# Peptides against a protein of PDB entry 8BZL: the designs that were tried, part 179

Target 1, 228 residues: chain A of PDB entry 8BZL
Amino acid sequence: SYDRAITVFSPDGHLFQVEYAQEAVKKGSTAVGVRGRDIVVLGVEKKSVAKLQDERTVRKICALDDNVCMAFAGLTADARIVINRARVECQSHRLTVEDPVTVEYITRYIASLKQRYTQSNGRRPFGISALIVGFDFDGTPRLYQTDPSGTYHAWKANAIGRGAKSVREFLEKNYTDEAIETDDLTIKLVIKALLEVVQSGGKNIELAVMRRDQSLKILNPEEIEKYV
Target 2, 242 residues: chain B of PDB entry 8BZL
Amino acid sequence: SRRYDSRTTIFSPEGRLYQVEYAMEAIGHAGTCLGILANDGVLLAAERRNIHKLLDEVFFSEKIYKLNEDMACSVAGITSDANVLTNELRLIAQRYLLQYQEPIPCEQLVTALCDIKQAYTQFGGKRPFGVSLLYIGWDKHYGFQLYQSDPSGNYGGWKATCIGNNSAAAVSMLKQDYKEGEMTLKSALALAIKVLNKTMDVSKLSAEKVEIATLTRENGKTVIRVLKQKEVEQLIKKHEEE

## One batch from the design tools (peptide; made by RFdiffusion4, then SolubleMPNN)

Design b1_p19_4_s3 (from b1_p19_4, 9 letters changed)
Fold by OpenDDE base, seed 2:
Structure b1_p19_4_s3 (fold): chain B 228 residues (1-228), chain C 242 residues (1-242), chain A 19 residues (1-19)
Amino acid sequence: as target 1 above (228 residues)
Amino acid sequence: as target 2 above (242 residues)
Amino acid sequence: GTGTPKELIEQRKEELKKK
């Protein structure tokens, strides 16, 4: 009856399919998230947009709701499934509870979805990690990270994808209360962190900013270059 | 390692989905399909491989399928898989029209199918679809559009692209010759013939071996037209004279 | 190589052309 078990424990207690899904994440474009005082910022490495590709279809940062956005690293098609499920849950929550989701709530929902795909027969893990940022209804900025296992944690700053190690090392050194004192400094910190692994400046960075009581703003390349 | 060549799509130690990669390799052996976006329209051009004299010519297009009044697609890969996916596209489009009393936006139709394709890469007891698709369409939101999707369920919008045999060489040629913002449908047709002539493994390009469809707007309506053999012959002749 | 299955296949094809 184990013939349908895709994700099983190894003799040493490892879930190989989860570990291998984490390797798929490490092959993804780098994403970084930073929580400021009154701002959350997501930055993603733009892969060299193939000549003739429509840039609008290559977005790595998406809104889940008005108060929550997500960046991911790993399999884009897997991410789309998670995003769609999360969006439906956000709308369902608004309908049933009459309030928007907390960032923790939607993160837990996504994490539970991922975990089920690590335990269900005939399902492989999702090949994605996600950075989920937003504001709770009380105005508190939040940053969460999820991985293929369905684990989740709150962060001040974090990175995922191929350059995540270098970006995290940079953030560990440079994330201070002074470095996030203003919205502009927080944005600058994200850009500087990405520039550790991204060549050729602001043209290769996608940046999203959410401020308290404001909608998600995607910065254009010219706006990004002002911080470089 | 053969152990990851299993009937179920699983991750390799390197984080690769070999069954998806193998499906994409199968598509590389299929006939070439091109898509080119112009300012005044969009086109599909496809290699026709199975010219059997006994095939009732009633099949106007072997590789190009009308999906609804505003969209068409071309397929590269396993024919049986292509038939299933093209039927599903038609059903999705019709259900949307019935529910919302307006045609489905082009990208929404593409994403709906891509979610199905993705599911076949994630659920056990299923193999990936051995099919890539090019989609052409018009909607009120983005106008003329060209999309490509692969067995993984990934998709992208394109100005010009190619799937199937020699697709990498075709894409290289398209990158060289495609002029952004200046592409007319006439120029796109000429470019399609130029690229097919170089990418098809034929000594001479013939109209019998090429299917071309154009999508245009006339009087506020979308018109999808498969070019007649004589029209394709004229395009080939013009290319040979240049 | 890092990327989608499509990108990995393209990278592999480029590597095979360089051999």
Scores: peptide ipSAE 0.020, ipTM 0.612, DockQ to the pose 0.022
Fold by OpenDDE base, seed 4:
Structure b1_p19_4_s3 (fold): chain B 228 residues (1-228), chain C 242 residues (1-242), chain A 19 residues (1-19)
Amino acid sequence: as target 1 above (228 residues)
Amino acid sequence: as target 2 above (242 residues)
Amino acid sequence: GTGTPKELIEQRKEELKKK
């Protein structure tokens, strides 16, 4: 019954609810993040929007603040809770510290929130992983990943969701200093990485770009097709 | 038995806290961490398991955390739990410094965290932290120190110890080879490599898979240094030649 | 069953083999 209880240790030292939450992430649409020199790029697999579904309501990439954005894989409802809490924290930080959050700070906040849901009574883990990208106040591009356990690490590039393994294998082979030398090359790298698991090219990719001192830009399908 | 192992941390009829024991089992599967106290310093040596090319090396170390200017720790167990505890250690140390205008004594920092760990075993609706820690430090009271803490909130001072995978075998080797009163940092480093080479489930020890930090005193200041990969390679090579 | 975590795991493995 260890797998059905609140998050408790099994006799073999496993937290099955955390592991099962990770399985929920693996069922999610693929998301990719890449840190370039002066750019961060998030790409997400667009599931075919159901006929009559409002595309506005299917956002997998969201801003947390002006300098931070997040993509996620897993339970959309869980993601909304995390996003809202993170947004409140970003605003609170601006108010209290008079500076925007660092990407590490907000990642740590999200990670700590997730961890608490793995240790608190009557709560299940969040069924989401997140890629968190942005710029620190010093202009340094950052990419972080966090999982249902509340772990987090900094990455040059990473992927989450169903196709994450194949995308990571691609990135491990193709992420070089030359491949990220320019913003356009970095964008191209993300698109190529997603095309390993996404069928039908640019129509099924959502791509977001953040450059230093610029707001998050969501690329339209025509802009994406220029890089294919 | 099933009623006591699957619920919140409660005593079994035999007086056992199964959730604490299960947390300790989780730690037994974690990468090996060693601590060795020497006359002229203290070290941590940790197995590095997560070698990913795409990792951004922003951290001081994967498994070794600087807590303040005079203390560092290594962790074995659940990484997310470790992150929470290491953050709490830093906060406790900073609050003490602000309040008393002096660094927190090493044992006092360890005890403060152990009280938190213990509380997570006693109060309802929480699981134990699945983490053991090794602490290295220096203070004016006891000089160089090495501590170990577990999920129960128990802790102890050590001359040499090990947590994580194959820890029992490592401790046995340390007991055999540790020369009390004669341990230099140089000899401690050699001993750490010797023990890791035997206890890590690897065919060949490589510098990529080992993190080592030393804590020394130079000019009346504590110096915490992570060894460079080349330095670790040299230690491994020296061990292979002996 | 009563025992260490390792013993409990082994007991469960044995119980599963008997089914």
Scores: peptide ipSAE 0.013, ipTM 0.516, DockQ to the pose 0.019
Fold by OpenDDE base, seed 1:
Structure b1_p19_4_s3 (fold): chain B 228 residues (1-228), chain C 242 residues (1-242), chain A 19 residues (1-19)
Amino acid sequence: as target 1 above (228 residues)
Amino acid sequence: as target 2 above (242 residues)
Amino acid sequence: GTGTPKELIEQRKEELKKK
């Protein structure tokens, strides 16, 4: 019987559907996030866009609000649902609290949403991990990571997707106060980290930068090549 | 039979709730958490397993959560489930404070969460929470208190207890070394280090792998404090010298 | 207590009846 997609415990105490959702994330394109001093940077591996595909429709980095953006690894359709709900929550928070969300707040919202899908009948876990970056209202840069279970943590730097292990190993070695001393150095760190797993240089990287009191900027390929 | 393994609300022919048992099994693989009640305070000690260099240092505790000014908890099991339950505890405590203009009694907060846990074992289409909790608190009714709850929604008050990995061995050690009526917070801290040193799956206990919180009363106020790494190092060093 | 989940649930039910 096609038993209802219920996340249940195995005899060994495992939630197989959550573990399988994590495997779906590992098949996703690599994303990296780095928190600098006054900058947050997201980088994502571009999948080879099929000839004739509109590049505008294949964005892996999206704004949740003016002060928060997100990259993801895993199921794109699942990501769209999470993004839409997060955007609604960001707007609702502005209306009810009269302030933008903190990066922690919106991360916790997304994490709680994911967790509920691991415990609700007839629902499967979201097959996505996310890197959520932005600035709190006090100007503090933040980076959070969420997984399919709904677990979240704050990071200085992290990576998700197929190349995440290699990228994390690079970041563990190269993330220093000196390496993030300037905005440009922070951007270079993200690019170098992605180049551990992405072939053919800047053409296969999507890069987004958010500086303090500035809107999200997506770098064009020419701008990326200047940092390589 | 496998048919009973996947349904959360069905008793087996033997009267077993397999999903609750399996949730408890998951907790058995989680990091060790200890609670010890003393005459002058109560403590939580927890194993820190995930030491990542890239974590933002702002996380003072991985497994210990402040609930309100008079209570804290430690969690063994699924982190995401723990986050949901700890948030619910905070909401219950806040609603009570707003309604009654006094802090919620410790046992009432524990009971309220246990009723939620129990509901997830009884209502169809829900899985149990894969989480056990230790609660420490103070109230005007019973003073310092330590509680344990499990995925079934059962709870109990304890003088000392353990959840997570090697919990049975830890409880046995606590039973041997716990001196009823003579336990100071200082002696409780030493006992916690002793038990963790024997029950953690590590060759050498280090301060980076242990988090400890104490709850005390100072000048008629509850003080919840997470010990600094240096303080934990001193406790470990003292234990190694004995 | 270290009882079976059923025993623990029954104990909880009894505790709730006493309240």
Scores: peptide ipSAE 0.020, ipTM 0.530, DockQ to the pose 0.015

Design b1_p19_4_s3 (from b1_p19_4, 9 letters changed)
Fold by OpenDDE base, seed 5:
Structure b1_p19_4_s3 (fold): chain B 228 residues (1-228), chain C 242 residues (1-242), chain A 19 residues (1-19)
Amino acid sequence: as target 1 above (228 residues)
Amino acid sequence: as target 2 above (242 residues)
Amino acid sequence: GTGTPKELIEQRKEELKKK
């Protein structure tokens, strides 16, 4: 059975393990990314932190470098591997090229890593999609998405995970130049988009913002409630 | 689907890793292990199932392992897999100490092992480890810590948690009785006995069937101590009197 | 308690050098 082998083509040309990895992503918590004028915003659905779980250990948004951050949907352990590889590459690039990576460069690196895991014998695909946001050295805000296949594209706004369809439909309707005119409006757009699929408001949202020439800032629940 | 349960860990059509889920199921049949974080320490309590009369009275903790001077773990699952992972933890901790001349931070040790676990779920010709771990530790960054990891390579920090047999019931009890910010090590020990008494499939809790380790700080040093049988007996007796 | 990205990277670089 072609679905039992490591990623092989079916007779009809499908890579079933890649498709099944995409199904693992669809079971993941929803993540949304929006590119503003001078801001990039990531939002993630907080799974109800189990009572007695340390919230510090349940972060779904992480920095790859000072100018790049990532949210993911799918297998958390797989994501950790990708994040670690990407962080190493970001630092290696700074050492060898003497400049930080562009958001496209690091996205392409991650995408190439994922693609290799779809083609190499003895490896399964990564069960993750990622939203990668940041600023290029010229100050241009960027948003990229990558999936288990190793494809990647640039976006103005996008979503991944179980609520991605509804969030994307909302963004397609509401993403306008006016809606991203200010940092606050951009943040509000992300929150509104997540509220399409997240119940009980700001308590169940993790939100991170990166402004031009600023580090990643994770908003606390009180800061999120100001935008609701 | 049975198609995905017999080979190298691959995705099902529904995006499930059945070999990982089956490893977690196997852990559900293992002896109960619980961890509780207190203000003044952290503890592990584990069910001892193998009571062999011929075991030398030196009650080596069957399920609780010292990893380094600042960390210990408890294991639920396949004993052989547990031995491999606990040895790997010790090696990772020792390599870090040699390299950086400081003890490995607790979360970094947990993460390093979790990356190994994850690899055994992603690479061909490997099966997941049939082991969940509870980690207790102290470091200068976060103080006393409790972590849980599973066969998938996922982990989390906890105030209190449980793995192994009847873990869901134990976690529910911990959620009810755990008082955040007010938990002393003494109260945590009492809570551990209370939970084990209700979750172990034994008619009566006995000290021979329970292993308890505490991790505290004394004079700026971490102290990991396995409780003596008499101390455990006193805790059980106190619980029976309440 | 995850080491800074820098610390994690140095660890990984050294692990890769030992292979």
Scores: peptide ipSAE 0.000, ipTM 0.593, DockQ to the pose 0.024; fails the geometry check

Design b1_p19_4_s4 (from b1_p19_4, 10 letters changed)
Fold by OpenDDE base, seed 2:
Structure b1_p19_4_s4 (fold): chain B 228 residues (1-228), chain C 242 residues (1-242), chain A 19 residues (1-19)
Amino acid sequence: as target 1 above (228 residues)
Amino acid sequence: as target 2 above (242 residues)
Amino acid sequence: GTGTPRELIDARYEELKAK
């Protein structure tokens, strides 16, 4: 009989499947998020795409709505499910409430989804952490992080994936009001943070920027090199 | 037996629900939360574990949640489970208000959530919630109230209680110092600081590591107030001078 | 709904997810 209870407590009160899902996240490519004054920036480590793979299909940064985007670390297939459900929720909210979601709202939705997969029989936790950034309706920039357990918090800056520890240590030292005084400085901060763990410079970084009242912009390699 | 450890809704040969017991162990490692009932109000005091420098300083009460105008709760255990349960409490309270055009009685809200918790222990397919809650509230039926609930779906009313890390020691101290019928909110606050100072494994209690909320009645309305850091500092200072 | 408390919660969660 297949044990239908996949995620159970250990005798010492641990949820091993959640902890193991966090280990899956740690094996993922590094992602970083930074909240500036009027900008949010996501950066992701580009894994060496096999020479024959279409680079367009390996995007780790995606829009959830016009005002919200997400980066993730961990299992890409798991991320796809979460992203699709979040997009449906964003559209549903616009139809029912007649306003776009807040960044907190959609984060809470994703977090609740993840949490349910830690309790449901026959389901394992999602093997992903996510950085969710965007602007609330009032124009306030937001950054949230969520993990496989379904916890979420607001951050000024954070990182997930294999290089997250080193990137966080860098951000703890270098995130200041002066370092985010301008949009360009904020972008530079993200790039510098990723360069702590990414080999071979700007060619291995994917960078996305969302400014107030603007759509998500993915920077090309030439634009990234201007900040290096 | 590992078989009983892996199945949430199965009794051991000894009649134990191991998954519920293990959920309670998870709560034992959580930050301390205490509640104290006074004649003129109720309070919650909780350990704050602000660990990360890059956390957005939106001083959201990490452990104390307003449920409605007349109730608040504190949580010990898995944060994600706590978020789900606190949202459910808010929804239950709102639906009741809409249906009956009056606030839900405190015990009824607690019971409704406890039925949910119990269902997760009895009906196959899910694990217990790894969360205990303290509830404070006021209603027209019983006045000021304090409740505790655990992963099994059991609950009880209390004059003073504690959940989370070192809860047994805290309860022992509360039993010694709680004066039945004579407890003012002021004395309850002092008692809360005294107990937290001994229960928290910190060399010095600081206001940044403690959250306190009070529930009082003013002009026929319930007032739920989170104490400012300066007020908590003053309470700590007063305790150190005694 | 006629479901168990769990089914009701799950349904509410699904409704809350669908809303």
Scores: peptide ipSAE 0.019, ipTM 0.523, DockQ to the pose 0.029; fails the geometry check
Fold by OpenDDE base, seed 3:
Structure b1_p19_4_s4 (fold): chain B 228 residues (1-228), chain C 242 residues (1-242), chain A 19 residues (1-19)
Amino acid sequence: as target 1 above (228 residues)
Amino acid sequence: as target 2 above (242 residues)
Amino acid sequence: GTGTPRELIDARYEELKAK
């Protein structure tokens, strides 16, 4: 059956392995990204950390560079590979071009990597979608989304993972220029969006904020509760 | 050549990697391994199943492997796969030491192996490793550490955890009895014996069926010690008296 | 190994693939 082969076209033109990788993403914890005026915000659903698990090792938001961070949904081990390669590319770009990557550049790199894994014999697609946020050198905030196929698009706001549909519907209704007028309002929007699908409030949310000319900040639960 | 591509771990229609799940199922039938983090050390306790009287070399440790001076691991699953992975861990650690003139950080070693495991789930002609590992270690960054990794290449840090046979029951017991912030190595050893006694399908726990290693710090050096059979017997006896 | 971070990762990737 074509569905049990390497990533090949079905008779009807589907890449089943890519579609199935997208199903793996849908089983992942929810992630949301929002671009504000001078801020980018990532939020992720905290999986219930097992009582004896170290929370430090369950990070779903990571820095790719000083000006770029990423959240993902899907296979954590696959994500780690993508993150590592992206980090190297960011550093390589700084060395060769003497400037940090644009958010679009690194997104395109990740997308190209994913695409190659959909076309290479003896490889399966990456079972991840990613939200990539950051600032270009000109101070423009950016949000991109990638999927297992290697497609990418720029977004004002988006969500991935199991609750993505509900979160996107919320964002479509509530993302306005007024709702992102301030950094705090933008953060509040992300939290409200996640609360559509996350039970038990702020304790189950991880939130990362990158403001213009500032480093990535992971908010603690107490800081998150101030917005709830 | 094309036929070998059919052996690639692929997604199911539901987005599952069945070969990884099947590898994890196989590990569920392997001997039990426990890891417990204490304030003053970390330990591994493993079920010894191969008590063959005809084994010439009493392998001091069947399931616990020293990786370097600061780390050890235990394995649950396919022995041949375990041997390959433990050897790889040693090589990675040695290469790092040679390159940087310092021991590899614990999480970095774990991650390096997890990347290998992940690759075997993504590249053609390969099957997942049928092995889960517990790692114990010390480094200057995080002190004493306990990690678990599975065939997918996922890993996590733990205060206490279990892999192999009856792991779910063991984890439940650990959750009940583990006292965060108050765990001494002595209490951790007692807890390990308690959990093994309940999770191993044996009428009576014997020292010959249990391997225990401790990792401590003495005079600014990491000490990895496999407990002698007599020491394990004493721990068992103490448990029976409680 | 002597190389750019990219070369090192690529080399590692190829090593992982070859295994």
Scores: peptide ipSAE 0.009, ipTM 0.608, DockQ to the pose 0.025
Fold by OpenDDE base, seed 4:
Structure b1_p19_4_s4 (fold): chain B 228 residues (1-228), chain C 242 residues (1-242), chain A 19 residues (1-19)
Amino acid sequence: as target 1 above (228 residues)
Amino acid sequence: as target 2 above (242 residues)
Amino acid sequence: GTGTPRELIDARYEELKAK
C-alpha cells in the first residue's frame, strides 16, 4: 500500500529512507560545533534572510535547556518537532531527577527518538542532523552529533550540512590543543572553519557561545567581525 | 520518478519530499494572498477568484478568516484543506483561552498548526495539506505580527509577503516599495493595491475581486475589519490617479 | 495536555483526520 511510509531494508541491507534523509541533511545550511576547554561554540551559515523576513523567527541555533543548545541541518519543520521533544524531556528530567540533563542524556534521547522513526511503520525518518553542545553539571564541555538514523557520537569538533565535508577537513587540520587554548581562539577556529564554505565573512555567520556556568550567548555581527 | 510521486510523503533519493513540493506547486496556482505589517496595524489582501453571480451575498471574505479576537488568516490553496486548518486554528485558540484565561500568543498558534502540517508530511496514510497561510495578529509580547506557513510545516515572520499566484513577482515589488520603519497602515493599503494590480491576472483591478482585512488596536482592543467594497473602490481609484 | 509533544501532535493529527 502506497499509504504507509515504511523504512525497509533493501536486499543488500540498506535503509534507503534513512540514506535519503541524510541527503536532505546535506542540502541544509552548514553548521559547525567545536568543543574548547571551557567553552562550546556553534556556528551556522546564515542563509541570506530574505529581505522583509523577520530574523527573530529564523533561528538555527536553539536552546534545549540552560546548559544545552542545538544546531541542525536539514528540514526545519522536522527540527522543530525534535527540539520541542527535547525541551520537554529536559524539563521533565529537572522535575524528576532534580538535576539538569547531561548533554549525553539528551543526545541519547534525541537519537532514540530518531531511531524509532526509522523502525516504525507509517513514519518517515527525520530529515535532520544535529550538533548538540553544552555543559554537564560537573562543568565538562560536551559536543555530540546525531543523524537521521539515530546514531550519535561525541566529538571534539564536527560539521553537518552542505559544507560539512570541507569544514571537517579544515577542522581535522586545524583542531589542536593550541587552537582551543583560549575561548577567543576557539571562537576564531569556528569562524575560520565556516569561512571555508560561507561567502562574505561575518555577516553570513550565526555564532552561539556557551561558556562554563554561563548562559548561551548569540554573538552579534560586530562581535563576530572582531574574530575575523 | 513516479514511484515517489504516488506514495506517502517519503524522501526521494536526493532527499526531497516531492509530495510537499507538489503541494507547494498547487498553491502557486491559487489566488494571490498578500500580507503587510505596518507600525499601526497589519493587513491581509486576497484575490477573490470565485465571483459567481449566484453566490449569496458574500457577507464574509472567501479567503480571509477570523481566528479569534486578535488574529486572522488568509489561505492560498485547496479550499477544503483551508477549511479544516482554519477550524483547527480556531479550536486551538479557544482551548488555550479556556485553559489559561488569556489569548494564545500569535506565534504559538502558528506553531501549533505548523506542527500538524509537519505531522501530515511525516506520518503515513496522509498527504500534505495543499495550503499556505498568512497570519496577522496582535499580542502583548510582540505587538502586530505577520506570519507565513507552508505545507511542510515551516513558518516565518514577515514585514510583508505574498503567497499564491505570481507570489514571486509580488514579493519582488514588496521588497522595492516597503519602507522599513515608516510603513503606516494607510501606506500599506496603498502598497497592497499596487501589488495586486500588477500581480493579478486581470485586465483591470476591481473591488469585487479583492478582499482586504485590517487588524488595528483601538482603546486597548484588537479590531479586525474587512473593508467594504466602497472602501476598496476608493483605494483602487486613488491608485489609478497616482 | 500531559502528553509528550508527540502525543499531542498525534492527538491533534487524529482529531483532524476524524473531521
Scores: peptide ipSAE 0.025, ipTM 0.728, DockQ to the pose 0.024; fails the geometry check

Design b1_p19_4_s4 (from b1_p19_4, 10 letters changed)
Fold by OpenDDE base, seed 1:
Structure b1_p19_4_s4 (fold): chain B 228 residues (1-228), chain C 242 residues (1-242), chain A 19 residues (1-19)
Amino acid sequence: as target 1 above (228 residues)
Amino acid sequence: as target 2 above (242 residues)
Amino acid sequence: GTGTPRELIDARYEELKAK
């Protein structure tokens, strides 16, 4: 018998498979995103890279295009599929429209992809949430979050994964115009937010910074420690 | 609990994919496979369980597969699933070579298979593959490489790792004895024997029960070699003397 | 071939299984 994955409504209108996919996200490593004035910052909890694991292959922050990057929480293999699709779309957009995607556009694309997997028979939802950050062509910094349902919203700051609640509570208290007045302050805010849930300081944080008209920069541990 | 146990592509209330976990459990009962990355090469070492007296002495590698001129893999799990996946790896590598006139980068080959594995966890009607793989390879981008992939479609690069029976204990031993930056292929071979001797449920390690393949670079070419039984015997003997 | 990722994978699986 063909065992089709069925994402169906419960009698009370819930999509349980989507909710359960969200539980998979909650078990994921924490990721945080903050939009500054002229900077976007992503931070991710480094799971203790197994001593013998290549750190290169454990990156949770990836570029989708020159102007867009993404962090995720949840199933890594699911994320890879989404990332690959998004990258193809970014390149396709450049070829067909002759401009890079807006952060909103690529977020909507990812969201639509996720949504389709919640509605298609024989498919389960993606077990990932994503923080998508970047700059629009006009130089406007953007942060979006999407979840397994395919819902997406723009944020000033947000967090996903196992420590997301604590990180969000911190951000709600500490995200002010003064706190993001400079690039350095914005970076510090992200680090401080992650330190609410990450033990052992900068060694367990992956941090990515994108400034206007600059490529994604992954900070090394030494650079991170300067902000602690 | 049982409602989610039988369905191949649904989340549990806790966000777990039980069929993937069960596939991983099945792999835990498979023969041990080790991979170790060295500065001058990379190796696979695998437990050989099927020593049938009636097998013609043609030392076919049971668990180590050459994928192309630059890559090999070892498998732990369901043999039939492994055969399908190893064939797919060979086909992917060949198609890439034909299309681009260069060998497929190691990580790209691993990723391509992992996307297939992932799909079998997301699309209904098929179960996950009950197979984990270790990949060894060389490419011009990263040099010598070791990867591990599981039924979920997750993969990672490693300096040393283990899959199959007693993999956790093996990994612990590897963590203790692996010297980063100082690992030669010779030392890696010795380490592989040491770990297998402790992790295999045998009173005495014998060369007939171990398959070892090395991947090296000679004169700008990749050389994949399965060690002869005599060579493995010598490694075991050396270990017993230390 | 043209098809969903699932269809392509399934087709390939059946092809490989038959060999």
Scores: peptide ipSAE 0.000, ipTM 0.599, DockQ to the pose 0.020; fails the geometry check

